# Peptides against a protein of PDB entry 5K2M, part 90

Target 1, 273 residues: chain A of PDB entry 5K2M
Amino acid sequence: MRIGITYTVLRREEMAIKERAGEFGEVVMLHEDDLLFPGNYDLDVVIIRNVSHFKALYTARLFESEGIPTVNSSRLIFEAGDKLFATLRLAGKVPVPEWKAALSEGGALRVPDSLGYPLVSKPVFGSWGRLLAKVNDRDSLEAVLEHRKWMKNPLYGIHYFQEFVEKPGRDIRSYVIGGEFVGAIYRYSNHWITNTARGGKAEPCSDPEVEELSVKAWEAFGEGALAIDIFESEKGLLVNEVNPNMEFKNAARVTGADMAGKLVEYAVEVAKT

## One batch from the design tools (peptide; made by RFdiffusion4, then SolubleMPNN)

Design b2_p16_8_s3 (from b2_p16_8 with A2L E12A Y14F S16A)
Fold by OpenDDE base, seed 2:
Formats: C-alpha cells, structure tokens, sequence
Structure b2_p16_8_s3 (fold): chain B 273 residues (1-273), chain A 16 residues (1-16)
C-alpha cells in the first residue's frame, strides 16, 4: 500500500495522518510544489490535505484522472466545500438554518422579506468565518452588497444568506468518516462566530442527537470524511455547514478520538475498493 | 480547527 498525502502546510493533522499512514504502508508526502500533472504517481490512494478548497478540489480531480482515488474525492470536495451546494445536499436530509440564495443585488435586497433581520451573509466559499457578515438592517445589507461588487472573485457575487441563529455561546463540530461518527466537540466563543481558530475553547460533546444528526448529514453526501458544524438553536439542532478538509487537532486533543487513524483507515479502504 | 498562529501562517502563505 502506497499512500500519498498532499499538503500545503505540515500541520498537526498532517503529521498525525502521516504517522498513522505509516502503519498501513509506504507514505509519500506531497507538498503542493511536488504536484505536476500529468504525472507518474505510484500511489494506491491520496489523502488530500491542501489548505485551499480549490487546490484541494483540483488536486483530487487530477489524481483521479490518473486513476488514483482520493480522500476526499473531488466530487465531495466540490459539493461539500461550497456552502450553497452543501446546503442543497443537506436541506433534504437534515434541519438546516433557513436560507436564501440570490443571483443579483436586486434579488438579494428582497431576502429580508423572507428571512427577516438579522440575517447572515456568507460567501459560498471560505474558511474561518472570513467575510461572514451579520446583517442587522437594510443599511448593512446594502453595504455588504456594495462591497461584494468590488471583490475580484466572481463567486462573491453569488449571494448566500442564512437566518441568524442565536447560539448558546458555542457551536458543535462533529466528525464523520466513511459513515462512522468519530467524535464531536463544543466550540466556545463570546462572538457569534464560534470557530476555534479565533481562540475558542474546545470541549468534548457527547450527545446522541448530535451523533445521529451528524451521520445523517454525512449521508446527504454519501462518502468521505467530513467535519460537520452544528448549531444549537431554539428550534433544535441545525446543520450549518460541512467541511471536506477536516481540521481535527483540537477535536482529537479533547476527545481522544483517533481521527487521523480513522481517516487513514478509510483511505486504505478506498484504495482497496 | 487551526489556532490563530496557524491561521496567520496560512494567510501569509496565500498572500505571497
């Protein structure tokens, strides 16, 4: 078994994945600088750990074109890594925050007619809460829309909105790999954006409802390894988003779950299918 | 997820 691991930055996650992969076979670390296509890669599977969503997507697709399966697949990365596309998958399977998508400023200005205020403006791509805006009123909406006009990436012109969900000072990040629930954490924050990358405390989450919901959320996609963001709302648990490029350092630390091992095991399984 | 230092490193990487 030859396991490739693509990466941008050698994080704790990548180190853990490397270490665990070594137990299953030969490990080939592939920095982004090492990736040229078409290439002659002698690999049975590639674990995609590129930081950039788009680099991860294209890397996966490129390996797939060489006949090498990837974890995650390019399909999963594409569908899960876009907030709107992910919502489209999730909405039919699990509770999600109320959402609207608009393809024009004129359409976007009508979103409050259905969602009300406050609402959240989200880019369809991006991590760590970047460019999330809590829109409390018309003036704020107009400002967000105006700024979007000047953003270079045309994807910023895709207007995705959610209802603002009042959270109890935390959210939940769960992990499902190959359909198996691996673990979950609470992420605490005094800010409405509860990402641990912003200094939030992480604690284990042991809730059967979270586990069930997480698996259902994963089933909406039906493959791969996903981190799932869940809100505790007044109307119950809501699946906010999924992440096809899992960050699990904090979760592994606080839960003790072998997330790296589970990921590698799944990759090995994929290689054998 | 990443800590603030890790985020800064990533941002620096993509800003270069």
Amino acid sequence: as target 1 above (273 residues)
Amino acid sequence: SLDPEEVAEIEAYFAA
Scores: peptide ipSAE 0.016, ipTM 0.582, DockQ to the pose 0.780; fails the geometry check
Fold by OpenDDE base, seed 4:
Structure b2_p16_8_s3 (fold): chain B 273 residues (1-273), chain A 16 residues (1-16)
Amino acid sequence: as target 1 above (273 residues)
Amino acid sequence: SLDPEEVAEIEAYFAA
């Protein structure tokens, strides 16, 4: 078996995936600079680890066009990597924070009429809490909308809002690969954005409700490897978002779960189908 | 879940 791994930056995750993949076959590391299409790739499966959502999406689709399956698939990356599209999938199966989407500034200005304040403004793409804004009032909303108008990417004109969820100084990140719950962590922060990339600490999360909810959230998409962000709210657990290009270094370290191995095993199974 | 160094590398990549 020949396993490709596409990457932008060789992180701890990519190193772990490479190492584990070597146990199953020949590993071909493919930096973004190595990728030209159409190509003549002799690979049975490609694990997509490009940092950019869009580069990951297009890379996956390009390999698929050559008959090479990818983990994750371009379909999954497309639907899970867009916060709004992910919400549409999730809302049909699991509790999610209340949300609104607007396609114009005028529409966005009416969002508080239904959700109230405070709100969270999110871009539909991006990670590590980039361009998340807690919107406490009308002035803040107007400011966010004004800034969005001047952003070059047209996707910033898609206005996605959530209710602000009061969290207990932490959130949960769980991991589901091929429908199997692999593990979960608490991410602690004194900031309302609890992402560990912003200096939060991680601890193991062992909660059957989290496990069940995580699997259900994964089932909304029905394939691949997902990191799932869950909030502990006054009204119970809420699935906030999913990530089809998961970071797991901290989670693997804290839980001891072989997330890289599980990902590779899943990729091998995908290759055989 | 990236450490500060990894974040800086990613930011540098996208800033270039």
Scores: peptide ipSAE 0.017, ipTM 0.587, DockQ to the pose 0.667
Fold by OpenDDE base, seed 1:
Structure b2_p16_8_s3 (fold): chain B 273 residues (1-273), chain A 16 residues (1-16)
Amino acid sequence: as target 1 above (273 residues)
Amino acid sequence: SLDPEEVAEIEAYFAA
């Protein structure tokens, strides 16, 4: 068994994946600078750990073009890594925050007619809460839309909005790999954006409802390894988003779950099919 | 390569 691991930065997650992969066969670490296509890669499977969503997506597709399966697949990265496309999958299977998408400033200005204020503006791509805005009024909405006009990436012209969900000072991140629930954590924050990388504290989450909902959310995609972000709302549990390129160092530390091992085991299974 | 914001977020990730 030859297992490739693509990466941008050797994080704790990549180190753990490398270590666990070594138990199953030969490990080939592939930094982004090493990736040229078409190539002559002798690999049974590739675990995709590029930091950038787009780099991960294209890397997966390029290996697939060489007949090498990836974890996650380019299809999953595409569908899950875009907040709007992920919402389209999730909305038919699990409860999600109320949302609207607009393709112009004129359309976006009408979103409050449906969602009201406050609402949350999100880019369809990105991580760590970048460019999330709590929009409390018309003036704030106009400001966000004005700034978007001057951003380079045309995807910033895709306006994705959610209702603002009142959270109990925390949210939930769960992990499902190959359809199996692996674990979940609470992420605490004094800010409405809950992210451990921004100073949030993590604690174990043991809730059967979270487990059931997490598996159902994964089933909306039907493959791969996903981190799932869940809100505790007055309406009950809501699946906010999923991440096909999960960070898990804090979750692994707090829960004791072998997330790296589960990911590698799944990759080995994929290699054998 | 990463943009300045991505670099900052990675630095924050390692500090956490």
Scores: peptide ipSAE 0.020, ipTM 0.622, DockQ to the pose 0.111
Fold by OpenDDE base, seed 3:
Structure b2_p16_8_s3 (fold): chain B 273 residues (1-273), chain A 16 residues (1-16)
Amino acid sequence: as target 1 above (273 residues)
Amino acid sequence: SLDPEEVAEIEAYFAA
């Protein structure tokens, strides 16, 4: 078996995936600079680890056009990597924060009539809490909308909002690969944006309700490897978002789960199908 | 999450 791994930066995750993949067959590391299409790739499966959502999406689709399956698939990357499209999949299957989408400034100004204040403005793409805004009042909403108007990417004109969820100083990151729950962690932060990339503490999460909800959230998409962000709210557990390009080094360290191994095992099964 | 060096590399990539 020949396993491709596409990557932008060789992180701890990519090193672990490479090492584990070597136990199953020949590993071909493919930096973004190595990728040209159409190409003649001799690969049975490709694990997509490009940092950029769009580069990951297009890389997956390009390999699929050559008849080579990818983990994750371009379909999954497309649907899970967009916050609005992910919400559309999740909303009918699991509890999610209350949300609204508007396609104009005029529409966006009416969002508080439904969600109230405070609310959260999110871009539909991006990671690490970039351009998340807690909007407490009308003046703040107008300011956010004014700034969005001058952003160059047309996707910033897609206005996605959620209710503000009061969290107990932490959130949950769980991992589901091929429909199997692999593990979960608590991420602690004093800021309303809980992201361990900003120096947060991680602890293992052993909660049967989290496990059940995580699997259900994965089933809304029905394939691949997903990290799932869950909030602990007054209304119970809410699935906030999913990530088809997951970081897992902290989760693997804290839980002891073989996340890289599970990902490779799933990729091998995809190659055999 | 990413260490500071990894974050810097990602930020540099997206800034390009």
Scores: peptide ipSAE 0.016, ipTM 0.576, DockQ to the pose 0.546

Design b2_p16_8_s4 (from b2_p16_8 with A2L E12A Y14F S16E)
Fold by OpenDDE base, seed 2:
Structure b2_p16_8_s4 (fold): chain B 273 residues (1-273), chain A 16 residues (1-16)
Amino acid sequence: as target 1 above (273 residues)
Amino acid sequence: SLDPEEVAEIEAYFAE
């Protein structure tokens, strides 16, 4: 078996994936600079680890066009990597924060009529809490909308809002690969945006409700490897978002779960189907 | 070359 691994930066995750993949067959590391299509790649499966959502998406689709399956698939990356599209999948299966989408400033200005204040403005793409705004009032909403008008990417003109969820100084990130719950962590932060990459601490989360909810969230997409962000709210557990290009170094460290191995095992399964 | 989003993601990742 020949396993490709595409990457932008050789992170701890990519190193772990490479190491585990070596146990199953020949590993072909493919930096973004190595990717030229059509390329007639001799691979049985490709694990997509490009940093950019869009580069990951297109890379996956390009390999698929050559008959090479990818983990994650371009479909999953597309559906899960867009916050709005992910919400559309999740909302029918699991509890999610209340949300509104608007396609114009005029529409966006009416969002508080439904969600109230405070609300959260999110771009539909992007990681690490970039361009998340807690909108406490009309003035703040107008400011966010004004700034969005001048952003170059037209996707910033898609106005996605959530209710502001009061969290207990942490959130949950769980991992589901191939429909199997692999593990979960608490991510602690003093900021309303919880992310371990922003200096938060991670601790193991052992909660059967989290496990069940995580699997259900994964089932909304029905394939691949997902990190799932869950909020502990006064309304109960809410699935905030999913990530089809998950980081797991901290989760693997604190839980002891072999997330890289599980990902590789799933990729091998995909290759054999 | 990396786009601004990629740069930001990388920086955020390594800031951890």
Scores: peptide ipSAE 0.021, ipTM 0.629, DockQ to the pose 0.103; fails the geometry check
Fold by OpenDDE base, seed 3:
Structure b2_p16_8_s4 (fold): chain B 273 residues (1-273), chain A 16 residues (1-16)
Amino acid sequence: as target 1 above (273 residues)
Amino acid sequence: SLDPEEVAEIEAYFAE
């Protein structure tokens, strides 16, 4: 078994994946600078750990074009890594926050007519809560839309909105790999954006409802390894988003779950298919 | 504050 691991930065997660992969076969670490296509890669499977969503997507597709399966697949990265596309999959299977999408400023200005205020404006791509805006009124909405006009990436012209969900000072991050629930954590923050990357604390989450909902959310995509963000709302549990390029160092630390091992085991299964 | 590893991750994301 020859296992490739593509990466941008050698994080704790990549180190753990490398270590566990070594128990199953030969490990080939592939920094982004090492990736040229077409190439003659002698690999049975590639674990995609590029930080950039787009680089991860294209890397996966390029390996697949050479007959090498990837974890995650380019299909999963495409559908799960875009917040709007992920919402489209999730909304048919699990409870999600109320949402609207608009393709113009004129359309976006009508979003409050259906969702009301407060709103959350999100880019369809990005991590760590970048460019999230709580929009409390018309003036704030106009300001956000004005700023978006001057952002160069065309994807900023795709206007994605959610209802603002009041959370109990925390959210839930769960992990499902190959359809198996691996673990979950609470992420605490005094800010409405709860993210451990921004200095939040993590604690284990042991809730059967979270486990069931997490598996159902994964089933909306039906493959791969996903981190799942869940809100505790007045309406019950809501699946906010998924991440096909998961960070798990905090979750592994506080839960003791072997997330790196589970990811490698799944990659080995994919290689044998 | 973000640790150096987390900063590098964010920078790498924007270095597309």
Scores: peptide ipSAE 0.018, ipTM 0.602, DockQ to the pose 0.259
Fold by OpenDDE base, seed 4:
Structure b2_p16_8_s4 (fold): chain B 273 residues (1-273), chain A 16 residues (1-16)
Amino acid sequence: as target 1 above (273 residues)
Amino acid sequence: SLDPEEVAEIEAYFAE
């Protein structure tokens, strides 16, 4: 078994994945600078750990074009890594926050007619709460829309909005790999954006409802390794988003779950399929 | 060099 691991930066996750992969076969670390296609890669599977969503997507697709399966697949990265596409998948299977999409400024200005204020503006791509905006009023909405016009990436012209969900000072991050629930954590923050990368504390989450919902959310996509963001709301649990580029250093530390091992095991299974 | 998105993601990750 030859396992490739693509990466941008050797994070704790990549180090753990590398270590565990070594128990299953030969590990080939592939920095982004090492990637050139078409190539003659002698690999049975590639674990995609590129930081950039788009680089991860294209890397996966390029390996797939050479007959090498990837974890995650380009399909999963594409659908799960786009917040709107992910919402479309999730909405048919699990409770999600109310959402609206608009393809123009004129359309976006009508979103509050449906969602009201406050609402959340999200880019369809990006991580770590980047460019999330709590929009409290018309003036704020206009400002967000104006700024989007000057952003170079055309995807910023796709206007995705959610209702603002009041959270109890935390959210839930769960992990499902190959359809199996691996673990979950609470992420605490005094900010409306709950992200451990912004100084939030993590604690184990042991809730059967979270486990069940997480698996159902994963089933909306039907493959791969996903981190799942869940809100505790007055309406119950809501699946906010999923992440096909799974960061798990804090979750692994807090829960003790062998997330790296589970990811490698799944990759080995994919290789054998 | 890393693109702006990559830089932002890396910075956010290590700001923890």
Scores: peptide ipSAE 0.019, ipTM 0.614, DockQ to the pose 0.102
Fold by OpenDDE base, seed 1:
Structure b2_p16_8_s4 (fold): chain B 273 residues (1-273), chain A 16 residues (1-16)
Amino acid sequence: as target 1 above (273 residues)
Amino acid sequence: SLDPEEVAEIEAYFAE
């Protein structure tokens, strides 16, 4: 078994994945600078750990073109890494925050007619709460839309909105790999954006409802390794988004779950199919 | 070189 691992930065996650992969076979670390295509890669599977969503997506697709399966697959990265596409998958299987998509400013201005205020404006791509805006009123909506007009990436012209969900000062991040629930954490924050990247405290989450919902959310995609963000709302648990390129150092530390091992085990299974 | 998105993601990771 030869396992490739693509990466941008050697983080704790990549180190853990490398270490665990070594138990299953030969490990080939592939920095982004090492990736040239078409290539002659002698690999049975590649674990995709590029930081950039798009680089991860293209890397996966390029390896697949060489007949080498990836974890995650380019399909999964594409569908899960886009907030709107992910919502489309999730909405068919699990409760999600109410959402609207608009393809023009004129359409976007009508979103409050359906969702009311406050709204959350999200880009369809990006991580760590970047360019998330809580839109409390018409003036704020107009401002967000105006700014989007001048942003270079055409994807910023895709207007994705959610209802604002009142959270109890925390959210939940769960991990499902190959359909198996691996673990979950609470992420505490005083800000409405509860991303741990902003210094939030993490605690273990042991909730059977979270576990069940997480697996169902994963089943909406049907493959791969996903981090799943869940809100505790007044109307119950809501699956907000998924991440096909998950960080898990804090979750692994807090829960003690062998997330790296589970990821490698899944990759080995993929290699054998 | 990393694009601004990549930089932001890396910075966010290490800010934890």
Scores: peptide ipSAE 0.021, ipTM 0.623, DockQ to the pose 0.103

## One batch from the design tools (peptide; made by RFdiffusion4, then SolubleMPNN)

Design b2_p17_1_s1 (from b2_p17_1, 11 letters changed)
Fold by OpenDDE base, seed 5:
Structure b2_p17_1_s1 (fold): chain B 273 residues (1-273), chain A 17 residues (1-17)
Amino acid sequence: as target 1 above (273 residues)
Amino acid sequence: MMEEEIERSRKKEEELK
């Protein structure tokens, strides 16, 4: 078994994945600078750990074009890594925050007629709460739309909105790998954007409802390794988003779950299929 | 190998900041 690991930065997650992968076979670390295609890669599977969503997507697709399976697959990275495409998968399987998508400014200006205020404006791509805006009124909506007109990436012209969900000063992040629930954490923050990368405290989450919902959310995609962001709302649990490029160092530390091991085990299973 | 990987990672982390 030869296991590739593509990476941008050797984080605690990549170190743990490398260590665990070494127990199953030969490990080939592949920094982004080492990747040229087409190539003659002698690998049975590649674990994709590129930081950039797009670099991860293209890297996965390039290996797949050479007959080498990836974890995650380019399909999963594509569908789960786009907030709108992820919502389209999730909405048919699990409760999600109310949402609207518009393809023009004129369409976006009508979103409050359906969802009211406050709204959350999200780019369809990006991580760590970048370019999230709480839109409290018409003036704020117009400002967000005006700024987006001048952004160079055409994907900023895809207007994705959610209802603003009042949260109890925390959210939930769960992890599902190969359809197995691995663990979950509460992420505490006094800010409406909860993110442990921004200094939030993490605590273990042991809730059977979270476990069941997390598995159902994963089943909407049906493959790979996903981190799942869940909100506690007045109307119950809501699946906010999924992440096919999961960070898990805090969750692994807090829960004691072997997330790196589970990811490697799944990659080995994929290699054998 | 490991030291070189760490140094490459550090350089890329600086580019991402």
Scores: peptide ipSAE 0.018, ipTM 0.557, DockQ to the pose 0.794
Fold by OpenDDE base, seed 4:
Structure b2_p17_1_s1 (fold): chain B 273 residues (1-273), chain A 17 residues (1-17)
Amino acid sequence: as target 1 above (273 residues)
Amino acid sequence: MMEEEIERSRKKEEELK
């Protein structure tokens, strides 16, 4: 078996995936600079680890066009990697924060009429909590909308809002791979944006309700490897978002779960289908 | 291979900061 691994940066995750993949077959590391299409890739499966959502999406689709399956698939990356599209999938299966989407500034200005304040403004794409804004009032909403007009990417003109969820100084990140719950962590932060990449601490989360909810959230998509962000709210557990290009170094370290091994095992399974 | 991958990764990491 020949396993490709596409990547932007050789992180701890990519190193672990490479190491584990070596136990199952030959590993071909493919930096973004090495990717040209159409190409003659002799690979049974490709693990997609490109940092950019769009680069991951297009890389997956390009390999699929050559008849090479990917983990994650371009379909999953497309549906899960867009916060709005992910919400559309999730909302049919699991509790999610209340949300609104608007396609214009004039539409966005009416969002508080239905959701009230405070709101969270999110871009539909992006990682590490970039361009998340807590919108407490009309002035803040107008400012966010004004800034969006000057952003180069037209996707910033898609206005996605959630209710602001009060959290107990933490959130939950769980991992489901091939429908199997692999593990979960609490991410602690004194800031309303909980992200370990921003200096948050991680602790193991062992909660059967989290496990059940995580699997149900994965079932909304029905394939691949997902990190799932869950909020502990006054309304109970809410699935905030999913990530089809998961970071797991902190989760693997804290839980002891073989995230890289599980990902490779799933990729090997996909290669055999 | 590995050294070149590390170097490319470092360069890209700097571009992403």
Scores: peptide ipSAE 0.018, ipTM 0.558, DockQ to the pose 0.771
Fold by OpenDDE base, seed 1:
Structure b2_p17_1_s1 (fold): chain B 273 residues (1-273), chain A 17 residues (1-17)
Amino acid sequence: as target 1 above (273 residues)
Amino acid sequence: MMEEEIERSRKKEEELK
């Protein structure tokens, strides 16, 4: 078994994946600078750990074009890594925050007629809460749309909105790999954007409802390794988003779950299929 | 090998900031 690991930055996650992969076979670390296609890669599977969503997507697709399976697959990265496409999958299986998509400024201006205020504007791509806006009124909506108009990337012209969900000062991040629930954490924040990258405390989450919902959310995609972001709302648990390029260092530390091992085990299973 | 990978990673982290 030869296991490739593509990466941008050698983080704690990539180090842990490398270490665990070494127990199953030969490990080939592949920095982004080492990737040229078409190539002659002697690999049974590649674990995709590129930081950029798009680099991860294209890397996965390029390996797949050479007959090498990837974890995650390019299909999963594509569908799960886009907030709108992910919502489309999730909405058919699990409770999600109310959402609206608009393809023009004129369409976006009508979103409050359906969702009301406050609402959340999200880009369909991006990490770490970048370009998330709480939109409380018409003036704020117009400002967000005006700014989007001057952004060069055409994907900023895809307007994705959610209802604003009041959260109990935290959200939940769960992890499902190969259909198995691996663990979950609470992420505490006094800000409406709950992200551990902003210095939030993490604590273990042991809730059977979270576990069940997380597995169902994974089943909406039906493959791979996903981090799942869940809100505790007055309506119950809502699946907000999924991440096919999960960070898990905090979750692994807090829960004691072998997330790197589970990811490698799944990659080995994929290689044998 | 590991030190070189760490150094490549640091350079990329700086490019991503």
Scores: peptide ipSAE 0.017, ipTM 0.544, DockQ to the pose 0.777
Fold by OpenDDE base, seed 3:
Structure b2_p17_1_s1 (fold): chain B 273 residues (1-273), chain A 17 residues (1-17)
Amino acid sequence: as target 1 above (273 residues)
Amino acid sequence: MMEEEIERSRKKEEELK
């Protein structure tokens, strides 16, 4: 068994994945600078750990074009890594926050007629709460739309909106790998945008409803390793988004779950199929 | 090998910040 691991930055996650992969076979670390295609790679499977969504997507597709399976697959990265495409999958299986998509400014200006205020403007791509805006009124909506007109990437012209969900000063992040629930944490924040990368408190989440909902959310995609972001709302649990390029250092530390081992075990199963 | 990987990783981390 030869296991590739593609990466941008050698984080605690990539070190843990490398260590666990070494128990199953030969490990080949592949930094982004080492990736040229076509490359005639001698690998049974590749674990994709590139930081950029688009680099991860293209890397996965390029290995697949050489007949090498990837974890995650390019299909999963594409569908789960886009907030709108992920919502389309999730909405058929699990409760999600109310949402609207518009393809023009004129369409976007009518979104409050359905969602009301306050609402959240999100880009369809991006991480760590980048370009999230809480829109409280018409003037704020017009300002967000005006700024988007001048953004160079045409994907900023895809207007995705969500209802503003009042949270109890925390959200939930769960992990499902190969259809198995691995663990969940509470992430505490005093800001409406929860970002653990800046030193937020994490605590274990042991809730059977979270476990069941997380597995159902994974089943909307039907493959791979996903982190799932869940809101506790007055309407109950809502699946906000999924991440096919999960960070798990804090969750592994807090829960004691072997997330790196579970990811490697799943990659070995994919290689044998 | 490991030291070179760490150095390449650090350089990319600086480019991302």
Scores: peptide ipSAE 0.017, ipTM 0.554, DockQ to the pose 0.726

